# Peptides against a protein of PDB entry 4DOW: the designs that were tried, part 12

Target 1, 157 residues: chain A of PDB entry 4DOW
Amino acid sequence: TFSWVGRPLPNRKQFQQMYREICMKINDGSEIHIKVGQFVLIQGEDNKKPYVAKLIELFQNGAEVPPKKCARVQWFVRFLEIPVSKRHLLGRSPPAQEIFWYDCSDWDNKINVETIIGPVQVVALAPEEVIPVDQKSEETLFVKLSWNKKDFAPLPP

## One batch from the design tools (peptide; aimed at target 1 W75 V77)

Design b2_p13_3_s2 (made by RFdiffusion4, then SolubleMPNN; its pose is not in this set)
Fold by OpenDDE base, seed 2:
Structure b2_p13_3_s2 (fold): chain B 157 residues (1-157), chain A 13 residues (1-13)
Amino acid sequence: as target 1 above (157 residues)
Amino acid sequence: SKLKEEIASLYYK
């Protein structure tokens, strides 16, 4: 169950109410608050790992009937989501925790908040920085590069 | 990096 937290922001778009925070109720009854700017895991396809995204906007789309709780996101891509034929372009075998900034606009960046599994920690690293592999860091994802469907590139400073 | 700065501010790093 998802519910808005706080008052809606000033209207920017017709039929849309924007928010800064949403509350996610978990099965055990506990609640997790997710804010714009945080990173989340998005439900993937069957037998696939969740997608990774940064929340850019939280909004209720009143143009839909019934209104939908939605989010706009910046996508990240896991190495295994990159086509096999292009993985060699990285020039190394990344650890499982590494993700890449998806630098393309071909993916729909609007999601239903119902697809959010939960928050996740994403840490940006310089190319020379080592990705920790201890148990403590296993749940943390790391990003060094962007992927634009053609090549990998360093993140803009 | 813009992303680094954004993430740093978010996670206090």
Scores: peptide ipSAE 0.027, ipTM 0.650, DockQ to the pose 0.029
OpenDDE base, seeds 1, 3, 4, 5: peptide ipSAE 0.029, 0.028, 0.026, 0.025; ipTM 0.634, 0.638, 0.631, 0.642; seeds 1, 3, 4, 5 fail the geometry check

Design b2_p13_3_s3 (made by RFdiffusion4, then SolubleMPNN; its pose is not in this set)
Fold by OpenDDE base, seed 2:
Structure b2_p13_3_s3 (fold): chain B 157 residues (1-157), chain A 13 residues (1-13)
Amino acid sequence: as target 1 above (157 residues)
Amino acid sequence: SELKEEIASLYYK
């Protein structure tokens, strides 16, 4: 169950109410608050790992019937989501925790908040920085590069 | 990196 937290932001778009925060109720009854700017895991396809995204906007789309709680996101891509034929372009075997900034506009960046599994920590690193592999860091994802469907590139400093 | 700083501020500031 998802519910808005706080008052809606000033109207920017017709039929849309924007928010800064949403509350996700978990099965055990506990609640997780997720804010714009945070990173989340999005439900993937069957037998696939969740997608990773940064929340850019939280909004209720009143143009839909019934109104939908939605988010706009910046996508990240896991190495295994990159076509096999292009993975060699990285020039190395990345650890499982590494993700890549998806630098394309071909993916729909609107999601239903119901697809959010939960928050996740994403840390940006310089190319020379080592990705930790201890148990503490296993739940943390790391990004060094972008992927634009053609090649990998360093993140802007 | 601007993104690095942005993310750092999110999690560490």
Scores: peptide ipSAE 0.025, ipTM 0.609, DockQ to the pose 0.029
OpenDDE base, seeds 1, 3, 4, 5: peptide ipSAE 0.025, 0.023, 0.021, 0.023; ipTM 0.599, 0.615, 0.601, 0.603; seeds 1, 4, 5 fail the geometry check

Design b2_p13_3_s4 (made by RFdiffusion4, then SolubleMPNN; its pose is not in this set)
Fold by OpenDDE base, seed 4:
Structure b2_p13_3_s4 (fold): chain B 157 residues (1-157), chain A 13 residues (1-13)
Amino acid sequence: as target 1 above (157 residues)
Amino acid sequence: SELKKEIESLYYK
């Protein structure tokens, strides 16, 4: 179950109400609050690992019938989501914790909040920085590069 | 970098 937290932000867009925060109620009765700017795991298809995204906007979409709770996101991509024929372009075998900034506009960046599994920690690193692989950082994801379906590129300063 | 800051930022955009 998802519910909006706080009052809607000032907005003049027809059929849309924007919010800063949403509450996700979990099976055990506990609640997780997720805000714009945080990173989340999105439900994958079949037995695939969850997608990773950063929340850019949270909004009620009144243009749909019935209205839907939605989010606009910036996508990240896991290495194994990249086509096999392109993986060699990285020039190294990345650790499982590495993800890549998806630098394309061909993916729909609108999601239903119902697909959100939960929050996740993402840290940006410089190319020369080492990705920690110890037990303490096991659940943290790291990003060094972008992927634009053609090649990998360093994140600009 | 600005992009790194954007990635790590938890503030409302």
Scores: peptide ipSAE 0.034, ipTM 0.666, DockQ to the pose 0.037; fails the geometry check
OpenDDE base, seeds 1, 2, 3, 5: peptide ipSAE 0.032, 0.034, 0.033, 0.033; ipTM 0.675, 0.686, 0.659, 0.678; seeds 1, 2, 3, 5 fail the geometry check

Design b2_p13_4 (made by RFdiffusion4)
Pose (drawn by RFdiffusion4):
Structure b2_p13_4 (pose): chain A 157 residues (1-157), chain P 13 residues (1-13)
Amino acid sequence: as target 1 above (157 residues)
Amino acid sequence: SEEAELRAALANK
């Protein structure tokens, strides 16, 4: 379950209250803070890996009744979410830990916070950097490129 | 698309 942490950010959108942070309680019993700018795993279909997204806004949406806690995200896509016909354009076999900045506005970016599984560490690498492949049997995901429905391209600014 | 519908449905969960 989720709760807001502290006061809302200075108001920007009508009927919405924005927050920098959200508190998530687990059945391990503890509390974890997820901030705007951090990444989350978002529950998708039961037979697939979670979506990955960067939190760009956290908000209480008064336009829904009853009101809900929501997030706007920047999507990332997994290699399997890229059309099979386009995968060769990468020119390599990406590891499972590599993901792609999704640079397109066609998919809506608003989610209910209840779809959040939890935070995930996502790291930007230069194209020539190798993915560890280190130990921690890492839970970290790495991003080198964006995908725009047409081609792989550099990470945007 | 189906994927867009699935991602949009996350706001309703």

Design b2_p13_4_s1 (made by RFdiffusion4, then SolubleMPNN; from b2_p13_4, 7 letters changed)
Fold by OpenDDE base, seed 1:
Structure b2_p13_4_s1 (fold): chain B 157 residues (1-157), chain A 13 residues (1-13)
Amino acid sequence: as target 1 above (157 residues)
Amino acid sequence: SKLQEERASLYDK
């Protein structure tokens, strides 16, 4: 289950109450608090790894009936989500821990918080920095580049 | 979901 933490933030959006933090209660009764600005894993398709996203906004959408707890996110993509015909544009074989900033607006950036699996650590690196490779863990993900469906580019400063 | 449908299209290219 998911519950809001703290008071709603001031905003001017009709039918929306914004929050800074949400509480995720898991099966054993323990709680995980997730805040705006953190990165999360989102449930993916069968046989696919979870999606990765950065939380930009947490809000309750009162326009829906019943009201739903939602989040606005910045999407990231895994290398295997890049079309096969364009993977060569990277010019290298990325480690499993590398993800890419999705620099397109064609995807819906609103999600239901119920699709959140949990938090994940994402570290931004400069292009010249080496990505630590751990074949036995995806505890930390790394991002160097953006992907705009046409090419890869360095992250904005 | 709609999200899965939108992202699934990437695998077809």
Scores: peptide ipSAE 0.321, ipTM 0.868, DockQ to the pose 0.110
OpenDDE base, seeds 2, 3, 4, 5: peptide ipSAE 0.320, 0.301, 0.317, 0.310; ipTM 0.868, 0.857, 0.868, 0.861

Design b2_p13_4_s2 (made by RFdiffusion4, then SolubleMPNN; from b2_p13_4, 6 letters changed)
Fold by OpenDDE base, seed 5:
Structure b2_p13_4_s2 (fold): chain B 157 residues (1-157), chain A 13 residues (1-13)
Amino acid sequence: as target 1 above (157 residues)
Amino acid sequence: SAEQERIASLYNK
């Protein structure tokens, strides 16, 4: 169950109400608050790891009937999501915790908040910074580069 | 979801 936290933000667009925060109620009754700017895990296909995204906007889409709670996101991709034929372009074997900023506009960046599994920590690193590898958990993900379907590049500003 | 399927499809090419 998802519910808005707080009142709608100003500068409301037609057919939508924007929010800064949403509350996710978990099965055990606990609540997790997620804010714009945070990173989240998005439900993927069966037997696949969740997708990673950064929340850009939270909004209720009144153009839909019934209105839907939505989010606009910046997508990230895992190394294993990148086509096999292009993985060599990285020039190294990344740790499992490394993800990449998806630098293309060919994907819809609007999601239903119901696809959100929960928050995740994503840390941006410079190329010279070492990614700490934890074999026990994937609690923290790290990003150094972007991927634009053609090549890897430094992170965008 | 349909969106996730699209994402996965793009990366399988």
Scores: peptide ipSAE 0.161, ipTM 0.817, DockQ to the pose 0.119
OpenDDE base, seeds 1, 2, 3, 4: peptide ipSAE 0.104, 0.165, 0.126, 0.140; ipTM 0.775, 0.820, 0.801, 0.799; seed 2 fails the geometry check

Design b2_p13_4_s3 (made by RFdiffusion4, then SolubleMPNN; from b2_p13_4, 7 letters changed)
Fold by OpenDDE base, seed 2:
Structure b2_p13_4_s3 (fold): chain B 157 residues (1-157), chain A 13 residues (1-13)
Amino acid sequence: as target 1 above (157 residues)
Amino acid sequence: SKLAEEIASLYDK
């Protein structure tokens, strides 16, 4: 169950109400608040790991009947989501915790909030920094590079 | 993290 937190933000989009925060109620009755700017896991297809995304916008789409709670996201990609023929361009075998900033516009960046599994921690690292793989970091994802379907590129320093 | 947010903001529209 998802519900908006706070009042709508001012905007001029006719059928959209924007919000800064949404509340996710979990099975045990606990609540998780997710805000714009945070990173989330998005439900993947069957037998696929969840997608990773940064929340850019939270909005209710009133143009749909019934209205839908939606989000715009910046996608990240896991290494295994990159075509096999292109993976060699990385020049190394990344740890499972590494993700890549998806620098393309071909993916629809609108999602239904119901596909959100929960928040996730994403940490940006410099290329020379080592990705920690200790127990406390197992739930943390790390990003060093972007992927634009052609090549990997460093994130801005 | 703060760093992640700062870096990501450089790619935001």
Scores: peptide ipSAE 0.021, ipTM 0.551, DockQ to the pose 0.035
OpenDDE base, seeds 1, 3, 4, 5: peptide ipSAE 0.082, 0.019, 0.018, 0.017; ipTM 0.735, 0.540, 0.576, 0.538; seed 1 fails the geometry check

Design b2_p13_4_s4 (made by RFdiffusion4, then SolubleMPNN; from b2_p13_4, 8 letters changed)
Fold by OpenDDE base, seed 4:
Structure b2_p13_4_s4 (fold): chain B 157 residues (1-157), chain A 13 residues (1-13)
Amino acid sequence: as target 1 above (157 residues)
Amino acid sequence: TEEQKRIASLYKK
């Protein structure tokens, strides 16, 4: 169950109420609060690792019937999501914890919040910084580069 | 396609 936290933020959109925070109540009754700017895991396809995204907006879409709780996101991609024919462009074998900023606009960036599995920690690193891959940091993801379907590049500003 | 994957993920839990 997802519910809004706080009052709607001011906006000019006709059929949308924007929010800063949403509450995710999971099966055991506990609550997780997620805010704009945080990173989340999004339910992926069967037998696939969850997608990674940064929350840009949280909003209720009143244009839908019934209204739906939605989010706009910045997508990230895991290395194994990159086409096999282009993986060599990285020039190295990345650790499993590395993800890439998806620098294209061809994907829909509006999700239903029900697809959110939970929050995840994403840390931006400089290219020369080492990604920790020990057990203590296995749940943390790291981003050094962007991917624009053609090549890898430094992170967007 | 990758685009289809993301589109599909937008609406299914």
Scores: peptide ipSAE 0.081, ipTM 0.730, DockQ to the pose 0.497
OpenDDE base, seeds 1, 2, 3, 5: peptide ipSAE 0.048, 0.070, 0.079, 0.075; ipTM 0.658, 0.710, 0.719, 0.717; seed 1 fails the geometry check

Design b2_p13_5 (made by RFdiffusion4)
Pose (drawn by RFdiffusion4):
Parts: sequence; C-alpha cells; structure tokens
Structure b2_p13_5 (pose): chain A 157 residues (1-157), chain P 13 residues (1-13)
Amino acid sequence: as target 1 above (157 residues)
Amino acid sequence: SHLQEEKEKLANV
C-alpha cells in the first residue's frame, strides 16, 4: 500500500496534487521511499517481465473518483518489446539487463501507483561501456540507447 | 496495439 510523503509540490495542474516522493509498504513490513527521477518495475501481464519506467511525476489525481495515486513515467522498453523485424538494427545481442529508452509519445504515460512492483536501479552507460556482468547477480538494468519505433539512437538529453 | 492497450490499462487499476 502507498502513502504520500509530506507536502505537495507547488501546484501545476488543476485537480492534481504533485509529490516528490511516495512511500511504499511491503509485506516484509518495511517502508520504502520512491522518488520522482527513480525507476520502477511496473506489473504487466503475468507471463512477462515487468515494464520499466522512470518516474517523471507522482500525483494525486482529483479527476478520478474516487481519487487515485498516479504516476507519469518515461517508458523504457525491453528488447522483446521491439518488433522482431527491427531487432537486427541493433547489430548485436543485448543482455537481459539492457533496456532501451523509449523515445515516442504514442503510448500513454500515466499509471496507477498500485501497478508499481517497486524501485529498480537503472544505469546509463556509454555505448562502448560493457555491462557488468559483475557480481551481486545484479538486479540493475542498463541503458545505452533509445528506441523510436524506427531505429536505435543515442540517449536524449 | 496490444502492448499499447495493456499499458493503458495500468491507469485503470
């Protein structure tokens, strides 16, 4: 379950209250803070890996009744979410930990916070950097490129 | 697309 932490940010959009942070309680019993700018795993279909997204906004949406806690995200896509016909354009076999900045506006970016599984560490690497492949049997995901429905390209500013 | 529909369903949870 989720609760807001502290006061809302200075108001921007009508019928919405924005927050820098959200508190998530687990059945391990503890509390975890997830902030705007951090990344989350978002529950998709039961037979697939979670979606990955960067939190760009957290908000209480008064336009829904009853009101809900929501997030706007920047999507990332997994390699399997890229059309099979386009995968060769990468020119390599990406590891499972590599993901792609999704640079397109066609998919809506608003989610209910209850779809959040939890935070995930996502790291930007230069194209020539190698993914560890280190130890921790890492839960970290790495991003080198964006995908725009047409081609792989650099990470945007 | 199917994936797009699935992502849109996340706002209706």

Design b2_p13_5_s1 (made by RFdiffusion4, then SolubleMPNN; from b2_p13_5, 6 letters changed)
Fold by OpenDDE base, seed 1:
Structure b2_p13_5_s1 (fold): chain B 157 residues (1-157), chain A 13 residues (1-13)
Amino acid sequence: as target 1 above (157 residues)
Amino acid sequence: SKLEEEIRKLALK
């Protein structure tokens, strides 16, 4: 179950009510609060790993009947989601913890909050920084580069 | 924590 936390933010978008935070209630009755700017895991298909995204906006879409709790996100892509024919462009074998900023507009960046599995930690690194692959950092994902379906590029400053 | 373990599993399985 998902519920809004706090007062709606002032905005001029028709049929959209924006929020800063949402509460996710899980089976054991505990609550997880997720805020704009945090990173989340989104439900994938079948045996596919969850998608990774950064929350940009949280809003209720009043144009839908009934109104839907939604989020606008910045997508990240896992290495194995990149076409096999283009993976060589990275020039290295990335660790499992590395993800890439998806720099394309062909993916719908609007999601239903019900597809959110939970929060995840994502850390941005400079290209020269080493990605730690130890037991203590296994829950953390790292991003160094963007992917635009044509090539990899350093993250903008 | 239990939550951290689940997140780790979901993120890297």
Scores: peptide ipSAE 0.026, ipTM 0.633, DockQ to the pose 0.037
OpenDDE base, seeds 2, 3, 4, 5: peptide ipSAE 0.020, 0.020, 0.015, 0.019; ipTM 0.569, 0.565, 0.529, 0.564; seed 3 fails the geometry check

Design b2_p13_5_s2 (made by RFdiffusion4, then SolubleMPNN; from b2_p13_5, 8 letters changed)
Fold by OpenDDE base, seed 2:
Structure b2_p13_5_s2 (fold): chain B 157 residues (1-157), chain A 13 residues (1-13)
Amino acid sequence: as target 1 above (157 residues)
Amino acid sequence: SKLEEEIKSLYYR
């Protein structure tokens, strides 16, 4: 179950109510609050790892019937999501925790909040920094580079 | 980069 936290932000959009925070209620009754700017895991296809995204906007779309709780996101991409023919461009075998900033606009960046699995930690590293591989960081994802469907590049400034 | 700083900042919040 998802519910808005706080009052809607001032907005000029007629059919959209924007929010800063949403509450996710889990099966055990506990609640997780997720805010704009945080990173989340998004439900993927069957037997596939979840997608990774940064929340850019949280809004209720009143133009839909019934109104939908939505989010606009910045996508990240996992190495295994990159076409096999392009993976060699990285020049190395990345650890499982490495993700890439998706620098392309071909993906729909609007999601239903119900597809959010939960929050996730994402840490940006310089290209020369080593990704730590230990039990404490197994759930943390790391980003060094962007991917624009043609090549890898340093993170945007 | 600004993105790097932003992400790092969020991590430590």
Scores: peptide ipSAE 0.030, ipTM 0.669, DockQ to the pose 0.030
OpenDDE base, seeds 1, 3, 4, 5: peptide ipSAE 0.024, 0.027, 0.028, 0.029; ipTM 0.592, 0.656, 0.659, 0.665; seeds 1, 3, 5 fail the geometry check

Design b2_p13_5_s3 (made by RFdiffusion4, then SolubleMPNN; from b2_p13_5, 7 letters changed)
Fold by OpenDDE base, seed 3:
Structure b2_p13_5_s3 (fold): chain B 157 residues (1-157), chain A 13 residues (1-13)
Amino acid sequence: as target 1 above (157 residues)
Amino acid sequence: SELEERIKSLANK
């Protein structure tokens, strides 16, 4: 169950009410608050790892009937999601914890909040920085580069 | 919590 936290933000978009925070409540009564700017895991397809995204906007979409609680996201991509024929362009074998900023607009960046699994920690690193791979950091993802379907590039500011 | 543990396990696995 998802519910808005706080009052709607001022916005100019028709048919939308924007929020800064949403509450995710599960069956055992536990609650997690997720805010714009945080990173989340999104339910993947069957037998696929969850997608990773940064929350850009939280909004109720009044254009749909019935209205839907939605989010606009910046996608990240896992190395294994990159086409096999292009993976060599990285020039190295990345650790499982590395993800890449998806620098394309061909993906739908609107999601239903019900697809959110929960928050995840994402840390930006310089290319020369080492990704720590230990049990304590297994829950943390790291991003150094962007991927634009053609090549890898330095992380956007 | 159960949810927290699931989140941790699903981060990169």
Scores: peptide ipSAE 0.027, ipTM 0.655, DockQ to the pose 0.039
OpenDDE base, seeds 1, 2, 4, 5: peptide ipSAE 0.023, 0.026, 0.016, 0.026; ipTM 0.619, 0.647, 0.511, 0.642; seed 5 fails the geometry check

Design b2_p13_5_s4 (made by RFdiffusion4, then SolubleMPNN; from b2_p13_5, 5 letters changed)
Fold by OpenDDE base, seed 5:
Structure b2_p13_5_s4 (fold): chain B 157 residues (1-157), chain A 13 residues (1-13)
Amino acid sequence: as target 1 above (157 residues)
Amino acid sequence: SKLEEEIKSLANV
């Protein structure tokens, strides 16, 4: 179950109300609050690992009947989601925790909040920084580069 | 980058 936290933002688009925070109630009854700017795991297709995304906007879409709680996201991509024929362009074998900023517009960046599995920690690193592989960091994802379907590149400024 | 700063800031909160 998802519910808005706080009042809608003053500036609104037609048929949309924007929010800064949403509450996710999980099975055990506990609540997780997720804010714009945080990173989340999104439900993947069958037999696929969850997608990783940064929340850019939280909004209620009043154009739908009934209104739906939605989010606009910036996608990340896992190495294994990159076509096999292009993986060599990285020039190295990345650790499982590395993800890439998806620098393309071909993916719909609007999601239903109900597809959110939960929050996840994402840490940006400089190219020279080592991705730690310890017990504490196993739940953390790391990003060094972007992927634009053609090549890897430094992160946007 | 601005993104790095933002992400690192969030990670430290």
Scores: peptide ipSAE 0.028, ipTM 0.617, DockQ to the pose 0.030
OpenDDE base, seeds 1, 2, 3, 4: peptide ipSAE 0.023, 0.029, 0.028, 0.029; ipTM 0.593, 0.624, 0.586, 0.622; seeds 2, 3, 4 fail the geometry check

Design b2_p13_6 (made by RFdiffusion4)
Pose (drawn by RFdiffusion4):
Structure b2_p13_6 (pose): chain A 157 residues (1-157), chain P 13 residues (1-13)
Amino acid sequence: as target 1 above (157 residues)
Amino acid sequence: MEELNEQRNEHAS
C-alpha cells in the first residue's frame, strides 16, 4: 500500500496534487521511499517481465473519483517489446539486463501507483561500455540506446 | 494496464 510523503509540490495542474516522493509498504513490513527520477518495475501481464519506467511525476489525481495515486513515466522497452523484424537493427544480441529508452509519444504515460512492483536501479552506459556481468547477480538494468519505433539511437538529453 | 498490454503485444508482433 502507498502513502504520500509530506507536502505536495507547488501546484502545476488543476485537480492534481504533485509529490516528489511516495512511500511504499511491503509485506516484509518495511517502508520504502520511491522518488520522482527513480525507476520502477511496473506489473504487466502475468507471463512477462515487468515494464520498466522512469518516474517523471507522482500525483494525486482529483479527476478520477474516487481519487487515485498516479505516476507519469518515461517508458523503457525491453528487447522483446521491439518488433522482431526490427531487432537486427541493433546489430548485436543485448543481454537481459539491457533495456532501451523509449522515445515515442504514442503510448500513454500515466499509471496507477498500485501497478508499481517496486524500485529498480537503471544505469546509463556509454555505448562502448560493457555491461557487468559483474556479481551481485545484479538486479540492475542498463541503458545505452533509445528505440523510436524505427531505429536504435543515442540517449536523449 | 490492459490497453497498454494490448498495444505493446501488437507492436511486438

Design b2_p13_6_s1 (made by RFdiffusion4, then SolubleMPNN; from b2_p13_6, 7 letters changed)
Fold by OpenDDE base, seed 2:
Structure b2_p13_6_s1 (fold): chain B 157 residues (1-157), chain A 13 residues (1-13)
Amino acid sequence: as target 1 above (157 residues)
Amino acid sequence: MEELNKKIEEFSK
């Protein structure tokens, strides 16, 4: 179950109410608050790992009946989501914790908040920085590069 | 994280 937290922001678009924060109730009854700017895991397809995204906007789409709680996101891509034929372009074998900024507009960046599994920690690193591998950081994802379906590129400084 | 924020800002333009 998802519910808005706080007052709606000034309307940017007709039939849309924007929010800064949403509350997610989990199975044990506890609540997790997720804010714009945080990274989240999005439900993947069957037998696939969740997608990774950064929340850009939280909004209720009043044009739908009933109104839908939605989010706009910046997508990240896991190495295994990259076509096999293109993986060699990285020039190395990345750790499982590495993700890539998806620098394309071909993916729909609108999601239903119901697809959110939960928050996840994403840390940006310089290309030369080593991704730590320990028990405490196993749940942390790291990003060094972008992927635009053609090549990998460094993130801007 | 600053790099990501900057890139997001550019993307949002």
Scores: peptide ipSAE 0.024, ipTM 0.603, DockQ to the pose 0.035
OpenDDE base, seeds 1, 3, 4, 5: peptide ipSAE 0.020, 0.021, 0.020, 0.022; ipTM 0.603, 0.607, 0.603, 0.588

Design b2_p13_6_s2 (made by RFdiffusion4, then SolubleMPNN; from b2_p13_6, 8 letters changed)
Fold by OpenDDE base, seed 4:
Structure b2_p13_6_s2 (fold): chain B 157 residues (1-157), chain A 13 residues (1-13)
Amino acid sequence: as target 1 above (157 residues)
Amino acid sequence: MKKLDEERKKFAE
């Protein structure tokens, strides 16, 4: 289950209440707090590998009945999500831990918070920095580049 | 509206 933490932030959007933080209660009864600016794993269909996203906004959509808890996100893509014909543009074989900033606006960036599996650690690296692929950092994802459906590029500012 | 997977899968293959 998901519940808002704190009071709504000031905003003038009709039928929307903005929040800074949400609480996710898991099976063992413990709670995980997720804040705007953090990275999360998002469930796909048919047991697909989870998507990775950065939380931009947390809000309750009062236009729906009943109101739904939603988030706006910045998408990331995994290497295997890039078309086969364009993967060679990277010029290297990336480790499984590498993801790419999706630099397009053609995807819906609104999600229901119920699709959030949990938080994940994403670390931005400079091109010259080595991605550690050891057991100690196996759960951490790394991003060096963006993908705009045409080519890879340095991360946006 | 298209599902999230449908929207992304279109550009993955």
Scores: peptide ipSAE 0.273, ipTM 0.834, DockQ to the pose 0.734
OpenDDE base, seeds 1, 2, 3, 5: peptide ipSAE 0.270, 0.271, 0.266, 0.270; ipTM 0.831, 0.832, 0.825, 0.833

Design b2_p13_6_s3 (made by RFdiffusion4, then SolubleMPNN; from b2_p13_6, 7 letters changed)
Fold by OpenDDE base, seed 4:
Structure b2_p13_6_s3 (fold): chain B 157 residues (1-157), chain A 13 residues (1-13)
Amino acid sequence: as target 1 above (157 residues)
Amino acid sequence: MEELDKKRAEFSK
């Protein structure tokens, strides 16, 4: 289950209440707190790895009945999500831990918080920095480049 | 989670 942490933030949106933090209660009774600005794993399709996203906004959508707990996100993509015909544009074979900043506005960036699996660590690296590959576990993801459906580019500032 | 699929997966590949 998900519940808001703290009081709603001031905003001018008629049907929205914004929050800084949300609490995710898991089966063992423990709680995980997730804040705006953190990275999360989002439930993917069957037999596929979870999606990766950065939380930009947490809000309750009062325009829906009943009101829904939602988030706005910045999407990241895994290499295997890139069309096969365009993967060669990277010019290298990335490690499994590398993800890419999705630099397009065609995807809906609103999600229901119930699709959040949990937090994940994402580290931004310069192009010359080496990604530490640990095949034993995928605990940390790394991002060097953006993908805009046409080509790869340096990360936005 | 069909709602998420429409928001993202349809734009992949």
Scores: peptide ipSAE 0.048, ipTM 0.711, DockQ to the pose 0.439
OpenDDE base, seeds 1, 2, 3, 5: peptide ipSAE 0.040, 0.045, 0.042, 0.045; ipTM 0.693, 0.699, 0.704, 0.704

Design b2_p13_6_s4 (made by RFdiffusion4, then SolubleMPNN; from b2_p13_6, 8 letters changed)
Fold by OpenDDE base, seed 2:
Structure b2_p13_6_s4 (fold): chain B 157 residues (1-157), chain A 13 residues (1-13)
Amino acid sequence: as target 1 above (157 residues)
Amino acid sequence: MEELNKKIEKFSK
């Protein structure tokens, strides 16, 4: 179950109410608050790992009946989501914790908040920085590069 | 994170 937290922001678009925060109730009854700017795991397809995204906007789409709780996101891509024929372009074997900024607009960046599994920590690193691999960091994802379906590129400083 | 924020800002424009 998802519910809005706080007052709606000034309307940017007709029939849309924007929010800064949403509350997610999990199975044990506890609540997790997720804010714009945080990274989240999005439910993937069957037998696939969740997608990774950064929340850009939280909004209720009043044009739908009933109104839908939605989010605009910036997508990241896991190495294994990249076509096999293109993976060699990275020039190395990335650790499982590495993700890539998806620098394309071909993916729909609108999601239903119901697809959110939960928050996840994403840390940006310089290309030369080593991704730590320990028990404490296993849940943390790291991003060094972007992927635009053609090549990998460094993130801007 | 700062790099990501800058990129997001650019993307949002």
Scores: peptide ipSAE 0.024, ipTM 0.599, DockQ to the pose 0.035
OpenDDE base, seeds 1, 3, 4, 5: peptide ipSAE 0.018, 0.019, 0.019, 0.018; ipTM 0.595, 0.597, 0.598, 0.585

